# Peptides against a protein of PDB entry 5EFW: the designs that were tried, part 106

Target 1, 141 residues: chain A of PDB entry 5EFW
Amino acid sequence: TTLERIEKNFVITDPRLPDNPIIFASDSFLQLTEYSREEILGRNARFLQGPETDRATVRKIRDAIDNQTEVTVQLINYTKSGKKFWNLFHLQPMRDQKGDVQYFIGVQLDGTEHVRDAAEREGVMLIKKTAENIDEAAKEL

## One batch from the design tools (peptide; made by RFdiffusion4, then SolubleMPNN)

Design b1_p25_1_s2 (from b1_p25_1, 15 letters changed)
Fold by OpenDDE base, seed 5:
Structure b1_p25_1_s2 (fold): chain B 141 residues (1-141), chain A 25 residues (1-25)
Amino acid sequence: as target 1 above (141 residues)
Amino acid sequence: SVEKLMEAFPSMAEAIRKMFEELKK
């Protein structure tokens, strides 16, 4: 689909289904994580977490979902082969015309190191803008 | 099937959502 061709790492999840599973993943996300689409759809995104993933950061993500708010964090994630990467991650709710949450949009910027200062600010601006573009594109489909 | 649902719905995400809802009933 047109949405799948967006050249950014992102997923769409459905909090109205049990355990907030991934219902959509971009091609770039599949390449980043080394999973096939069949392996990912219907699963909670926690399979990307591992031993060095900071649990306090994970709790921030969980709290944002529970409270239906946006959040931006950096955390260690793992590919299918077990390779670690730093994930600058932004999550925000997609709301319908009534204001009710339908989905969550998650955008990932991968890196070999934790980013700070100007690099972090630039990355945050990029992934937030990407999330807004995805939100608009998805609503127009 | 997913393909049939995608033909009926403009959004793939919405089609997949409906599929999973049906499967979990």
Scores: peptide ipSAE 0.025, ipTM 0.513, DockQ to the pose 0.196
Fold by OpenDDE base, seed 4:
Parts: sequence; structure tokens; C-alpha cells
Structure b1_p25_1_s2 (fold): chain B 141 residues (1-141), chain A 25 residues (1-25)
Amino acid sequence: as target 1 above (141 residues)
Amino acid sequence: SVEKLMEAFPSMAEAIRKMFEELKK
């Protein structure tokens, strides 16, 4: 679909379903993580976490979901083959016209290296803008 | 995609489709 082919790494999750599963994943996300779409749809995105994933950062993500707010973090994630990568990750709620949260949009920076300072700021700007674009596109599905 | 989700989770996929329709309103 048009949404799947957006050349950014992202997923959409549904917090109204048990365990907030991934309901949509871009082709780029699948390529990044080395998973097939069939392997991840219906699952909580926590399968990307591993031994070196900072649990405090994960808690920030959880808190954002619980509070229905956005968050931007950088954390270690793992591909299917077990390869570590730094994930600059932005999460934000997708709301209906009444303002109620329907989904979450999670965007991962294309780069897999740890970024700081200007590069991080630029990356954050990009993934936030991407999230907004996905929000608009998803509402047209 | 919704279609792929339907293959694995038919009931969930239908719910998602309905949710998207409502979201569009």
C-alpha cells in the first residue's frame, strides 16, 4: 500500500488491543529489523529489545503510552539476527477528531548509529515530521 | 498491511479496519 511504501522506518500500534500490538509496519522497518511482516504483525514491539537495551529508556516509552503523550528516545535495539543498533525513536499518539487516542505511531531513524548534538536534533526533527506525515496518511486509509 | 493482518488475525483486522473508518470521520 501507499502507507507501507513510505520510505521511513515506522510502525503503527493499537493500544486499544491487548498488549498494544503492531498493526502496521513499513517496508523499510522490516528491512531494518530483518523481520517479515508476518513475523511482527500482531506482536508488541518489545521484541526489538535485548540485553543492552536500557530499561529506564523503555520505561519512558511505557510512560508515554500510558499517559498518551509523545516521547523521543535513543535506545539499543536488536535485529532478528541479533545485531545491535541504536534506534532514535519517536512515538506519538494518533487521535480521532474527538481527541481520543486510537493508535500510536513509532518512527525509527534510518541511521543505526548513535547520534548526538546537531545530528540528533536533525534526526528528531525528521522523525517527528515523518510521524505527522504518517498520521495524515493513515487517516486516509 | 491490513490484508496481511487479516490472514493472521481475521477478527483483529476487521476491528482495525473499523477503527480506521471511524478515525477518518
Scores: peptide ipSAE 0.020, ipTM 0.492, DockQ to the pose 0.083
Fold by OpenDDE base, seed 2:
Structure b1_p25_1_s2 (fold): chain B 141 residues (1-141), chain A 25 residues (1-25)
Amino acid sequence: as target 1 above (141 residues)
Amino acid sequence: SVEKLMEAFPSMAEAIRKMFEELKK
């Protein structure tokens, strides 16, 4: 299907709803996290966090939401089965023509290890570009 | 490669557009 053509891990959340729930998740995201779409939609993405997820990093994400800014971090996330993965995560607001935040776009790049240096820069570039593509696509509607 | 992944963006954009159309309903 057309949606299956999206090979990136991403979600869209709605900060205008209580607790900023996920309103869309890509097929790749579902595959990565081992959740069904029904299990994901309507939930805050914090279900990906677990014991080894750095709380300070989580706070950075929360601050970005509250301040309606973008953020790029790398944190431990967990699949439904409890598998850990390093999530290179980029979050940015999607604004309407008036400049008001409508949604947040979250893009995830998974890895078995924490990435640094060139690999990190490349990953960041990729997930940011993905987020921009999502944003631009949405604006054309 | 990043470039190879970027080649999927046109297709991705189409999918995203369709997705948002559904969300707006």
Scores: peptide ipSAE 0.047, ipTM 0.591, DockQ to the pose 0.055; fails the geometry check
Fold by OpenDDE base, seed 3:
Structure b1_p25_1_s2 (fold): chain B 141 residues (1-141), chain A 25 residues (1-25)
Amino acid sequence: as target 1 above (141 residues)
Amino acid sequence: SVEKLMEAFPSMAEAIRKMFEELKK
């Protein structure tokens, strides 16, 4: 579909459902993680975590969800085949006109190495802008 | 178009949400 073909790594999750499952994933996200759409829809995104994923960083993500706030972190994730990659990850809530959270938007920028300084700043700006674009598209109606 | 995408996305998301709600009943 048109939505699936958006050339960005992103997912939409539904915190109103048990365990905040993924309800939408872009084709790019599937290609990055090596999963099929059927394998990930309805699941919590924690399947991307593995042995070298920093638990303190994961806690920051959990806190953001619990507090219904945005967060930007960089953490080790794993593909289906077990390949490690650095995930520059931005998460933010999608709110209705009353301010109530309806969904979460997660945007990923992958890399073979941990990025710092200017490269990290540019990546953060990119994934935040992507999240805002998705949010605006959904809020328009 | 961007306009078509903006109109379609919320509808699809809600449809998927409803499907999952039904599956979990």
Scores: peptide ipSAE 0.025, ipTM 0.505, DockQ to the pose 0.168

Design b1_p25_1_s3 (from b1_p25_1, 11 letters changed)
Fold by OpenDDE base, seed 1:
Structure b1_p25_1_s3 (fold): chain B 141 residues (1-141), chain A 25 residues (1-25)
Amino acid sequence: as target 1 above (141 residues)
Amino acid sequence: SVEKLMEAVPSAAEAIRAMFERLKE
């Protein structure tokens, strides 16, 4: 159902605003990161990064945003309390009927460890499907 | 500008939030 699709960890960002801030965060995302909605909205998602976050992976995310393409990576993120988690992250543009990028959809799958092979493929499938569902749901309005 | 961001982001956030809240119901 639409409810089930929306109850995933995700954010919507606005690349047309300075520094591509988060303009929407799901309740699950807030629970995962330990931030309130007030603390999240209007900020770039880089506040989740910390000392052990791989900078090359972050560059891949930046490049995808700049090139208006999708990307899927795994990176270390931090909660508000400083707890580390592995974030299997998928980002893709949300385009209007003209094909212009309006927003980005970011979907997060958290874990205690870096995943590979079948587990990674399953996670990637899930977060990509989630992003597509969000995109479709938004366009139906 | 930062000022415009501070005004525009909350408005956009509320619009998107309202949209998805309706979808949840």
Scores: peptide ipSAE 0.032, ipTM 0.559, DockQ to the pose 0.066
Fold by OpenDDE base, seed 4:
Formats: sequence, structure tokens, C-alpha cells
Structure b1_p25_1_s3 (fold): chain B 141 residues (1-141), chain A 25 residues (1-25)
Amino acid sequence: as target 1 above (141 residues)
Amino acid sequence: SVEKLMEAVPSAAEAIRAMFERLKE
């Protein structure tokens, strides 16, 4: 679909379903992670985590979901083949007109390297902007 | 690019709804 072909790495999850599963994944996300769409949909995104994934960072993500707030972190993720990559990840809730959380939007930076300083700031701005654009697209849900 | 993303925005809501409905089945 047009949405799937957006040249950004992102997923949409449904916190109203058990274990907040991914309900949408962009083609870029599939390419990044080396998973098929069938392997991704319906699963919690924790399958990206592995031995070197910082558990404290994972807890920040979990806390953001539980508290229905946004978070931006960098963490080690793993592709299906086991390849490590740095994921600059932004997560934010998608709310309806009443303010209730309907979905979460997760955006991953295109790069697979750890970024710092100006590059990190630029990346954060980009993924936040992407999340906002997705949010605007889905505001009528 | 951001520009390409913006061009896809108008159809995004419907696509998301469709995905949601499929997941519910």
C-alpha cells in the first residue's frame, strides 16, 4: 500500500490488544529488520531485542507505554539474521479526539549506527516529525 | 523523504484502519 511504501522505518502498535502488538509495519522497517510482514504483524516489538540490548533502556520504553507518553532512546536491536544495529527509536501515543490512546507510533532512524551530538539531534527531530506526520494521517481513526 | 511521507498522508488513515480490522479478525 501507499502507507507501507513510505520511506521511513516505522510501526504502529495497538495497546488495546494483548501485549501491544504491531498492527502495521512499513516496507523499510521490514527491510531493516529482515522480517517478513507475516512474521511481524501481531507480535510485540520485543523480538528486536537481544543479548546486548540495554535492559534499562527497554524499561524506559515499557514505562512510556504504561504511562502513555512518548520516549526517545537509542538501543541495540537485532535483525532476523542476528545482525546488531543501533536503533534511534522514538515512540509516542496516537490519541483520538477524546484524548484516549488508540495506538502507538514507533519510528526508527534510517541509520544503523550510534549517533551523537548534532547528528543525534537531527535524527531525533526527523523521527519525531515522522511520528507527527503519521499521527496526523491517522487522526480520523 | 519527508516530502514523500507527506504525499502519502492522505491515505494513511484508511490503511491503518484496514490493518486494524484485519488484525481483529
Scores: peptide ipSAE 0.025, ipTM 0.529, DockQ to the pose 0.092
Fold by OpenDDE base, seed 2:
Structure b1_p25_1_s3 (fold): chain B 141 residues (1-141), chain A 25 residues (1-25)
Amino acid sequence: as target 1 above (141 residues)
Amino acid sequence: SVEKLMEAVPSAAEAIRAMFERLKE
């Protein structure tokens, strides 16, 4: 069902607003990160970063936003209580019929360890598919 | 500006939220 497709950890951000704030967060994302919706909406997702978050990886995310392209990375994020998790993260632009970027879709797959090889490939396929499902669902409205 | 963000973000957030809530129905 549509619900099943979007019952994932994801956010939608608005790059047309200052600092590309989160404008939508899934319930799963809130549960993962331990934040309320009120605490998250209107903020840049960088609040998930912390001491062990790789800055080079963060720069890749920023570059993707600036270049209006997709990116898939894996980085350390932190919950509100300070718990670390590995975030297999996929970001892609949501474009309108003219091809202009309206939003970004960010999908997170959490884990206790950095995944490699087959596990990483599987996770990447999952989060990319999720992002596409969100994009398609949004366009159907 | 921060002021513009505080003004615009809630509206956008509500619109997207409403959109995805409809998708869940």
Scores: peptide ipSAE 0.073, ipTM 0.582, DockQ to the pose 0.065
Fold by OpenDDE base, seed 3:
Structure b1_p25_1_s3 (fold): chain B 141 residues (1-141), chain A 25 residues (1-25)
Amino acid sequence: as target 1 above (141 residues)
Amino acid sequence: SVEKLMEAVPSAAEAIRAMFERLKE
């Protein structure tokens, strides 16, 4: 679909389903992670984690989901082939008109390198803005 | 487009929910 071909790395998850699975993934995200859509849909995004993924950072993500808040972090992720990459991503809840959480939006910055300083600030701004654009489009789903 | 997004997300969620129900059978 046209939606799948949006030139941004993003997923949508459903916390109302068992283990908060991915229900949508962009083509760019599939290309970055080297997975097919069939391999990703219905799974929790933790399959991207590996030996060098910082557990404290993972806990921050878990806490954000549990508390229904947003979070922005960088952590080591792994492609299907086992290649390491730095994932700068922003996660935020998507709420209905009543204010209840329906989904989570996860946006990953373009690129696979560790980002710092001004470049990190710019990247964070970009992925947050992308998440807001998706949220505005998909409210009350 | 916004319209396509609003249609696609619920459809994907429903498909996954249906999948889970089938797996429980």
Scores: peptide ipSAE 0.022, ipTM 0.508, DockQ to the pose 0.220

Design b1_p25_1_s4 (from b1_p25_1, 12 letters changed)
Fold by OpenDDE base, seed 2:
Structure b1_p25_1_s4 (fold): chain B 141 residues (1-141), chain A 25 residues (1-25)
Amino acid sequence: as target 1 above (141 residues)
Amino acid sequence: SVEKLMEAVPSAAEAIRKAFERLAE
């Protein structure tokens, strides 16, 4: 569909369901991670983590979800085939008109390399903007 | 439960898809 074909790496999760599962994944995200849509939907995104994924960074993500706040991090993730990649990841809650969290939007930077300094700032800006665009599209849910 | 998840996830995803389509109009 049109939504899946948006050329950005992103997922939408539902924190009101057990274990905050992915309810939507873009085609780009599937391509990045080497999973099919059927393999992804209904799962918590932690399946992307592996041995070299920094646990402190994962904890920051968990804290953001628990506190219903946004967070931007870089962490090592793994594709289905086991290939490691650096994931610049932005997560933010999508709230309804009352301010209650409905979903989380997760956006991943294009590419698989670790980015630093100015490049990181640029990437963060891009993924945050993407998240806001997704939020605007979905806020009427 | 797994059953509730299987039922609710597709519905929510569809709602989001429709929201994007409305934005594109």
Scores: peptide ipSAE 0.028, ipTM 0.586, DockQ to the pose 0.060
Fold by OpenDDE base, seed 4:
Structure b1_p25_1_s4 (fold): chain B 141 residues (1-141), chain A 25 residues (1-25)
Amino acid sequence: as target 1 above (141 residues)
Amino acid sequence: SVEKLMEAVPSAAEAIRKAFERLAE
């Protein structure tokens, strides 16, 4: 569909379902992670974590979800084949008209390396903007 | 249950996809 083919790495999760599963993943995200859509949908995104994934960073993500807030982090993730990559991603809640969280939008920066300084700031800006665009597009829900 | 979860995922995803399609028109 048009949504899957948006040329950005992103997922949408549903915190109202058990274990906050991924309910949507872009084609770019699938390509990045080397998973098929069937392998991802319905699962919690933690399958991307591995031995070198920083647990403190994971805790930040969990806290953001629990507190229904946004978070931007970089952490080591693993592709299906076990390849490590640095994942700079932004996660933010999508709220309904009542202000209740319906979904989370997760946007990942293109690339597999640790991003620093000005490049990181630029990347963060981009993924946040992308998240807002996705949010706007989905507000019709 | 896992089954209930998997049943709900397509519906939610489809709603979002439709929203994007409307925006893209």
Scores: peptide ipSAE 0.030, ipTM 0.564, DockQ to the pose 0.059
Fold by OpenDDE base, seed 1:
Formats: C-alpha cells, structure tokens, sequence
Structure b1_p25_1_s4 (fold): chain B 141 residues (1-141), chain A 25 residues (1-25)
C-alpha cells in the first residue's frame, strides 16, 4: 500500500492490545531489520533487542510507554540474521480528540551508525518531524 | 493471527493510509 511504501523507517503499535504489538510496519523498516511483515506484525518490538542492548535505555522506552510520553534514544538492535546496528529511535503517542492514547508511532533513523553531537541533533529532528507528519495526517481525517 | 490483525487494522492506520494517498495525488 501507499502507507507501507513511505520511504521512512517506522512502525505503529497498539498499546490497547496485549504487550503493545506492532500493527503496522513500513517496507523500509522490514528491509532494515531483515524481517518479513508476517514475522513482526502482532509482536512487541523487543525482538530487535539482544545481548549488547543497554537495559537502562530499554527501561527508558518502557517508562515512556507506561507514562504515555515521547522518548528519543539510541540503542543496539539486531537484525534477523544477528547483525548489530545502532538505532536512533523516537517514540511518541498518537492521541484521539479526547486526548486518550490510541497508538504509538515509532520512527527509526535511516542510518545504522552511532550518531553524536550535531549529526545526532539533525537525526532527532528528522525522526521527530516524521512522527509529527504521521500524527498530523491521521488527525486530518 | 497476523491475518486477523491485518484485517482488523485500527482506524488510525487506515486514516494514515488514506491521508497519505490523498497527499500523493
């Protein structure tokens, strides 16, 4: 579909379902992670974590979900084949007209390298803007 | 199942899809 072919790495999750599963993933995300759509839909995104994934960073993500807030982090993730990559990841809630959280939008930076300083700020700006664009598009309907 | 999940895509996902389709026109 048009949505799946958006040239950005993103997922949408449903916190109202058990374990906040992925309900949508872009083609780019599938390519990045080396998973098929069938392998990831309905699953919590934690399958990307591995031995070198910082647990404190994972806790920040969990806290953001629990508190229904946004968060931006960098963490080690693993592809299906076991390849490590740095994931600059932004997560934010999508709210309905009443202000209740319906979904989470997760955006991953296109690159797989650890980014710092000015480059990190640029990447954060991009993934936040992407998330806002998705959120705005949904609210216009 | 994955099939059931795909068939029962939440309204937000469909709304996003429709919005992007309109923007692409």
Amino acid sequence: as target 1 above (141 residues)
Amino acid sequence: SVEKLMEAVPSAAEAIRKAFERLAE
Scores: peptide ipSAE 0.025, ipTM 0.537, DockQ to the pose 0.056
Fold by OpenDDE base, seed 5:
Structure b1_p25_1_s4 (fold): chain B 141 residues (1-141), chain A 25 residues (1-25)
Amino acid sequence: as target 1 above (141 residues)
Amino acid sequence: SVEKLMEAVPSAAEAIRKAFERLAE
């Protein structure tokens, strides 16, 4: 259901604020990353990055934000305790009625290993659909 | 949840925006 898809790992960020901070995080995201909501609201999501996070992949994310486009990547992220996980990540802009970027939606699918082929395609489809559901729900405000 | 999103997004955005505005004063 729409609710089930929204009950996934995701954040909403505000690119109109300094350094594009997180303004909303799902409960699942907090559980995944081992942070409290108080610890991460108002922060840029880069705190998830660490020593083995691929810099080129991070640049793709940054470029997508700067260019106001969507991107789908897979990268190493770290929990608060320093545990590594593979993050199949989708980012897309949320636009207002005028077409201006209002927020970014980031959806994360976590795993213990890098996924490929059918598993990756399925995961990408899921996180993209989740992002669309979030976009639709947010526009109901 | 959808409910949390509908409540938290505008509220959090406003709160953070106000916080940044205060810091810029």
Scores: peptide ipSAE 0.040, ipTM 0.595, DockQ to the pose 0.204

Design b1_p25_2_s2 (from b1_p25_2, 17 letters changed)
Fold by OpenDDE base, seed 3:
Structure b1_p25_2_s2 (fold): chain B 141 residues (1-141), chain A 25 residues (1-25)
Amino acid sequence: as target 1 above (141 residues)
Amino acid sequence: DVEEMKKIIEENKEIAKKIAEEEAK
């Protein structure tokens, strides 16, 4: 089913609302980050950042949002309990037929270490494909 | 299936809007 195909770590945000809050979070995302849905909805995703999160990488994400473009990065994120994980993160805009941005789709692939080379390329392809599946399911909203 | 997903997202969107508006006050 469509729901099974998108059984991945992902969120949808609404840049038309104040501070681009999360409007949808997958069950897998909640399990990964150790938050409840009630703790996530309506919040900006910056709560995942912490002391060792690279600020330059965060700026790349911010620039992508401001420019309404896609971006793929790896950054350190933190669970609710403070556990660090490497987040291979892909973000892309969801556009309407006029080309205007309605939402952003964020997909996460978690790991205990920074991935490189073939493993990174494989992960990137996976999260990008996941984002496209989510876009197809949600773009009519 | 796709419609079910859309329904879930729409419900979450409405909840998120309410929360965001309250936090902005």
Scores: peptide ipSAE 0.139, ipTM 0.695, DockQ to the pose 0.525
Fold by OpenDDE base, seed 5:
Structure b1_p25_2_s2 (fold): chain B 141 residues (1-141), chain A 25 residues (1-25)
Amino acid sequence: as target 1 above (141 residues)
Amino acid sequence: DVEEMKKIIEENKEIAKKIAEEEAK
């Protein structure tokens, strides 16, 4: 097995490279978005955005990256074929032993609708826990 | 499962490093 075989929707990006490109994408993420790994690696994840993606929400993600903080949002994303899906998205920095950011972990939970209340809380708990597990596992990167 | 994930990472450490290096050039 490989890192990509982890059965969650996630990517790892490298903010030390120009435009914070994706350096790892899980098989589940590829299936969700309908892209091949070759089409995604080396690109910024903004290709998932489209006409109905809320720009204010995108700005929250950008601010979190710039400030090297975590963020959890819901936004409309688009597959390669143009299908819309609601993405409950969590992003957090991966730091080295010195506290410096080396990567970002992005975890996605897809759905047909915007989730609220208990469903949202449950989803947030899941994707945050997933991100922590990936962080611990990916220390060898 | 974190332990399973760690195993996956350890087994493919060289591949991961190679991918990272290719993306960095």
Scores: peptide ipSAE 0.078, ipTM 0.639, DockQ to the pose 0.099
Fold by OpenDDE base, seed 1:
Structure b1_p25_2_s2 (fold): chain B 141 residues (1-141), chain A 25 residues (1-25)
Amino acid sequence: as target 1 above (141 residues)
Amino acid sequence: DVEEMKKIIEENKEIAKKIAEEEAK
């Protein structure tokens, strides 16, 4: 639907389930990655990684999840067809009223190249703002 | 914007979680 076509790339994952699977994906995310919703839901987001994805950067994401902290990185991701793109990725925990982590919010900004300087700062501000908006919307779930 | 996202997320929450739980088994 028109409402489902939100122009923000994001997923919500559930760390309380085995392997922290995606439980929600925006239509924009599906279009970016070239996967269907059925191919995405219930899976860990690592399927976006490929040969040129920096393993050290991936470990930063894993550490953030394990430590229940936020992280912002840039990494090479791959679409279903194998097309490479630079993903400016922000991840942050969503906490309940008791302060316990309920979900993780992942926001993606795609590009043909690694963004730097002012472009990177602008992108980071955008994806962090998006994550906060999602947090406000999803906390009532 | 936030309200629109809230609506979409809420409408798909139960279905998505159900799929995720089945996949995790």
Scores: peptide ipSAE 0.187, ipTM 0.753, DockQ to the pose 0.206
Fold by OpenDDE base, seed 4:
Structure b1_p25_2_s2 (fold): chain B 141 residues (1-141), chain A 25 residues (1-25)
Amino acid sequence: as target 1 above (141 residues)
Amino acid sequence: DVEEMKKIIEENKEIAKKIAEEEAK
């Protein structure tokens, strides 16, 4: 599908379901995280977190979900095999015609290091653009 | 194709819903 063909790391979650589970994951996301689709559907994305994941950053994500706002952060995530990566992560709500939140779009840009300045700005622009593309593609759900 | 995409996402949503509801018990 068009959505699956988007060669970016992303998930769609449903905050109207218990614990805001992943309801869709791109092939790239699966490749990045080393999970199968069956292993992650229905789960909260927190399984990507681990010992070195900054809890304050996680709280920012949680607050964004609770407040139904977008957020962009960098945090340590872990693959299934335990490999650490820096995740430049952007999350934004997908709203229906009434303005109510239906889903959240999470876009991940993986890296071997924490990025700053121009590299970060570029990454942020990329993942935000990706999120908008996903929103456009999935708005009919 | 929007319809195909919608179908796939909806199918995944249904699967996720079942899993999430079961695990929430």
Scores: peptide ipSAE 0.211, ipTM 0.768, DockQ to the pose 0.670

Design b1_p25_2_s3 (from b1_p25_2, 16 letters changed)
Fold by OpenDDE base, seed 2:
Structure b1_p25_2_s3 (fold): chain B 141 residues (1-141), chain A 25 residues (1-25)
Amino acid sequence: as target 1 above (141 residues)
Amino acid sequence: DVEKMKKIIEENREIAKRIAKEEAE
């Protein structure tokens, strides 16, 4: 099965390009967000943000990118049609053989509710494991 | 197939580069 057909919501972004655009999106991600692949490739993922997206949480994501670190947050995102969903989001850098950041992997777990406690821990474990699987699959890039 | 996946990602990267350039103009 190809990377894009992994039945998880994820994107790969390229911080070496202006504004860290999405360079890859899974089919599930497209279905979740209601965008076509052509509509999102080359764009920064901020198009998922909207009026109720917490700016402080967005800053945490920005800081992680700038510092080349991983982060896990929950934030309100919007589909193309304007539907809100809670995004349990994990982002981590993908490093090359030299240790330099080559890409970022973003994994999304969608939900209608803000998850807490055991449900959150389970979700975090799932999206982190997914990110590691993607990293291993794309390690030869 | 790793090579197939690499090719897909590379193709998408090139598309992304083009789009990003167009938006910057």
Scores: peptide ipSAE 0.220, ipTM 0.764, DockQ to the pose 0.637
Fold by OpenDDE base, seed 5:
Order: C-alpha cells, then sequence, then structure tokens
Structure b1_p25_2_s3 (fold): chain B 141 residues (1-141), chain A 25 residues (1-25)
C-alpha cells in the first residue's frame, strides 16, 4: 500500500521549506481533522491549535523541532469544524545517511480524554513504533 | 513499493514549495 493508506494518523513535514510545512498526510489524519489534502499541504500544522491548547506544550514541540530531537506530548487540538480532541502526539526527525535532518514525522493518537499510566504507555509505544515504520519506509528519499 | 512512495512524497513536496512561494508573495 501507499503511505497515504497506512491506517494511522500521521504527517510528514519539511523543515527545509519555509515554516516547516506539511508535505504529506495520511488518509486517517484527514478524516480525523476534517480537512482535505489540498487544504493542508504546504501549511504549518499549527492550524490544529486553539484556545485550550496548552502553550507550554506547544513550546516543547517547537523546541524539539529547533533542536532536531524527538518529543512526545499530549495536547488539545481542533478539527476544521471546531471539535476538540486530545492528541497523544509523537514527533521525530528523519535523517539521511549523513545524519542531516530531511523531514519530521508526526504521529497522532486521538482520544476524548487525557490518558495516563498504562493507557498512556501503551499509546506512546504504539505511536513511536508507527513513526519508526514510516521512517524505514521513507528512508530512501 | 518504495519507489512509488518516494514519488508521492516528492510530488507533494513540490506542491508545498509552490504554495510556500505563493504565500510569501
Amino acid sequence: as target 1 above (141 residues)
Amino acid sequence: DVEKMKKIIEENREIAKRIAKEEAE
């Protein structure tokens, strides 16, 4: 199957382009967020943020991008229609053979509630494994 | 199919570049 049809919520962004825009989104991500592919390609993913999105958590994501590191957080995001959801979010850099960052992979696990303890650990394991699978599939770019 | 996936990503990257350029103007 193609990357778009992987049954997980994920995007790929390009930090080498202005404002680190989304260059790829899975079908599941589009369904979750209620956007079309045309509406999101070329845009920074911050359009998912809203009034109740924790600014400190957003700063952690920004810092990870700036420092070219991975991060895992939970934050409130909004669909196109304004529906709130909890996003267990994992972001990691995709590096080339020289070790230079080419892309970022963002994986989202949606929920109606903030998760903790065993449920959080399970979710983190899942989204990290998904990110690694995507990285391996796209590594030859 | 890795080659197919690479092609899709490259095409989307070109779209993103175009959009970014248009937004900057």
Scores: peptide ipSAE 0.189, ipTM 0.741, DockQ to the pose 0.657
Fold by OpenDDE base, seed 1:
Structure b1_p25_2_s3 (fold): chain B 141 residues (1-141), chain A 25 residues (1-25)
Amino acid sequence: as target 1 above (141 residues)
Amino acid sequence: DVEKMKKIIEENREIAKRIAKEEAE
């Protein structure tokens, strides 16, 4: 499908369902994480976390969801095979016509190292722009 | 295009709801 084949790593989650499960994942996300679509739909995205994932950073993500706000963080994630990668992650709410949160959009930029300075700024700009594009495309849901 | 995407997300949402229900049981 058109949405699934957007050449960016992203998911859509549904906070109105128990445990805010993934309801959509791009093909690129599946390739990055080495999971099939069937393995991740209906699950909370925490399966990407592992031993070296910073718990304080995870709490920032949780707080953003609870407060219905956006957040941008970098955290260690793991593929299905156990390979570690640095995830520059942006999360933002998708609101309906009434202003109520319907979904969250999560965009991932992967790397072998923690990005800093200009590289970080550019990455943040990219993932935020991607999230806005997805929001515009999906706002009529 | 928007309508197609809406349909896909709605279908996936229904799948997710089913899976979530199964995991809760």
Scores: peptide ipSAE 0.328, ipTM 0.827, DockQ to the pose 0.582
Fold by OpenDDE base, seed 3:
Structure b1_p25_2_s3 (fold): chain B 141 residues (1-141), chain A 25 residues (1-25)
Amino acid sequence: as target 1 above (141 residues)
Amino acid sequence: DVEKMKKIIEENREIAKRIAKEEAE
């Protein structure tokens, strides 16, 4: 089974390329967002944002990229057809043995509502664990 | 399997580079 067929919503981006484009997307991510792989490869993931996406939350993501740190947030995203969904999103850098950032891993948990309390904690644990699994798999690459 | 995945990622990276270049033109 290829990395693309992992049954989780995730992308890998390359901060060493202009505008940190998506270089890998899981099949689940494509199904969630209603895009083809050809439509999103080479693009920055900001195309998922729209009118009701909170700009302060987006700034937190940008700061994490710039500072090469991890972040976990919830934000409104949009599918290709314009459908809104709440995205519990976790982002973390993938580092080599020297400590240099090679890629970023983004994991998404979709929902129709903003999750809180126990449901949020469970979701965060899930997406963080998923990111770690992807990191371990990709370190061999 | 690992080598196949490396190839896929490298191909995708090259596609991304091409797209980035086209967008800059």
Scores: peptide ipSAE 0.357, ipTM 0.838, DockQ to the pose 0.680

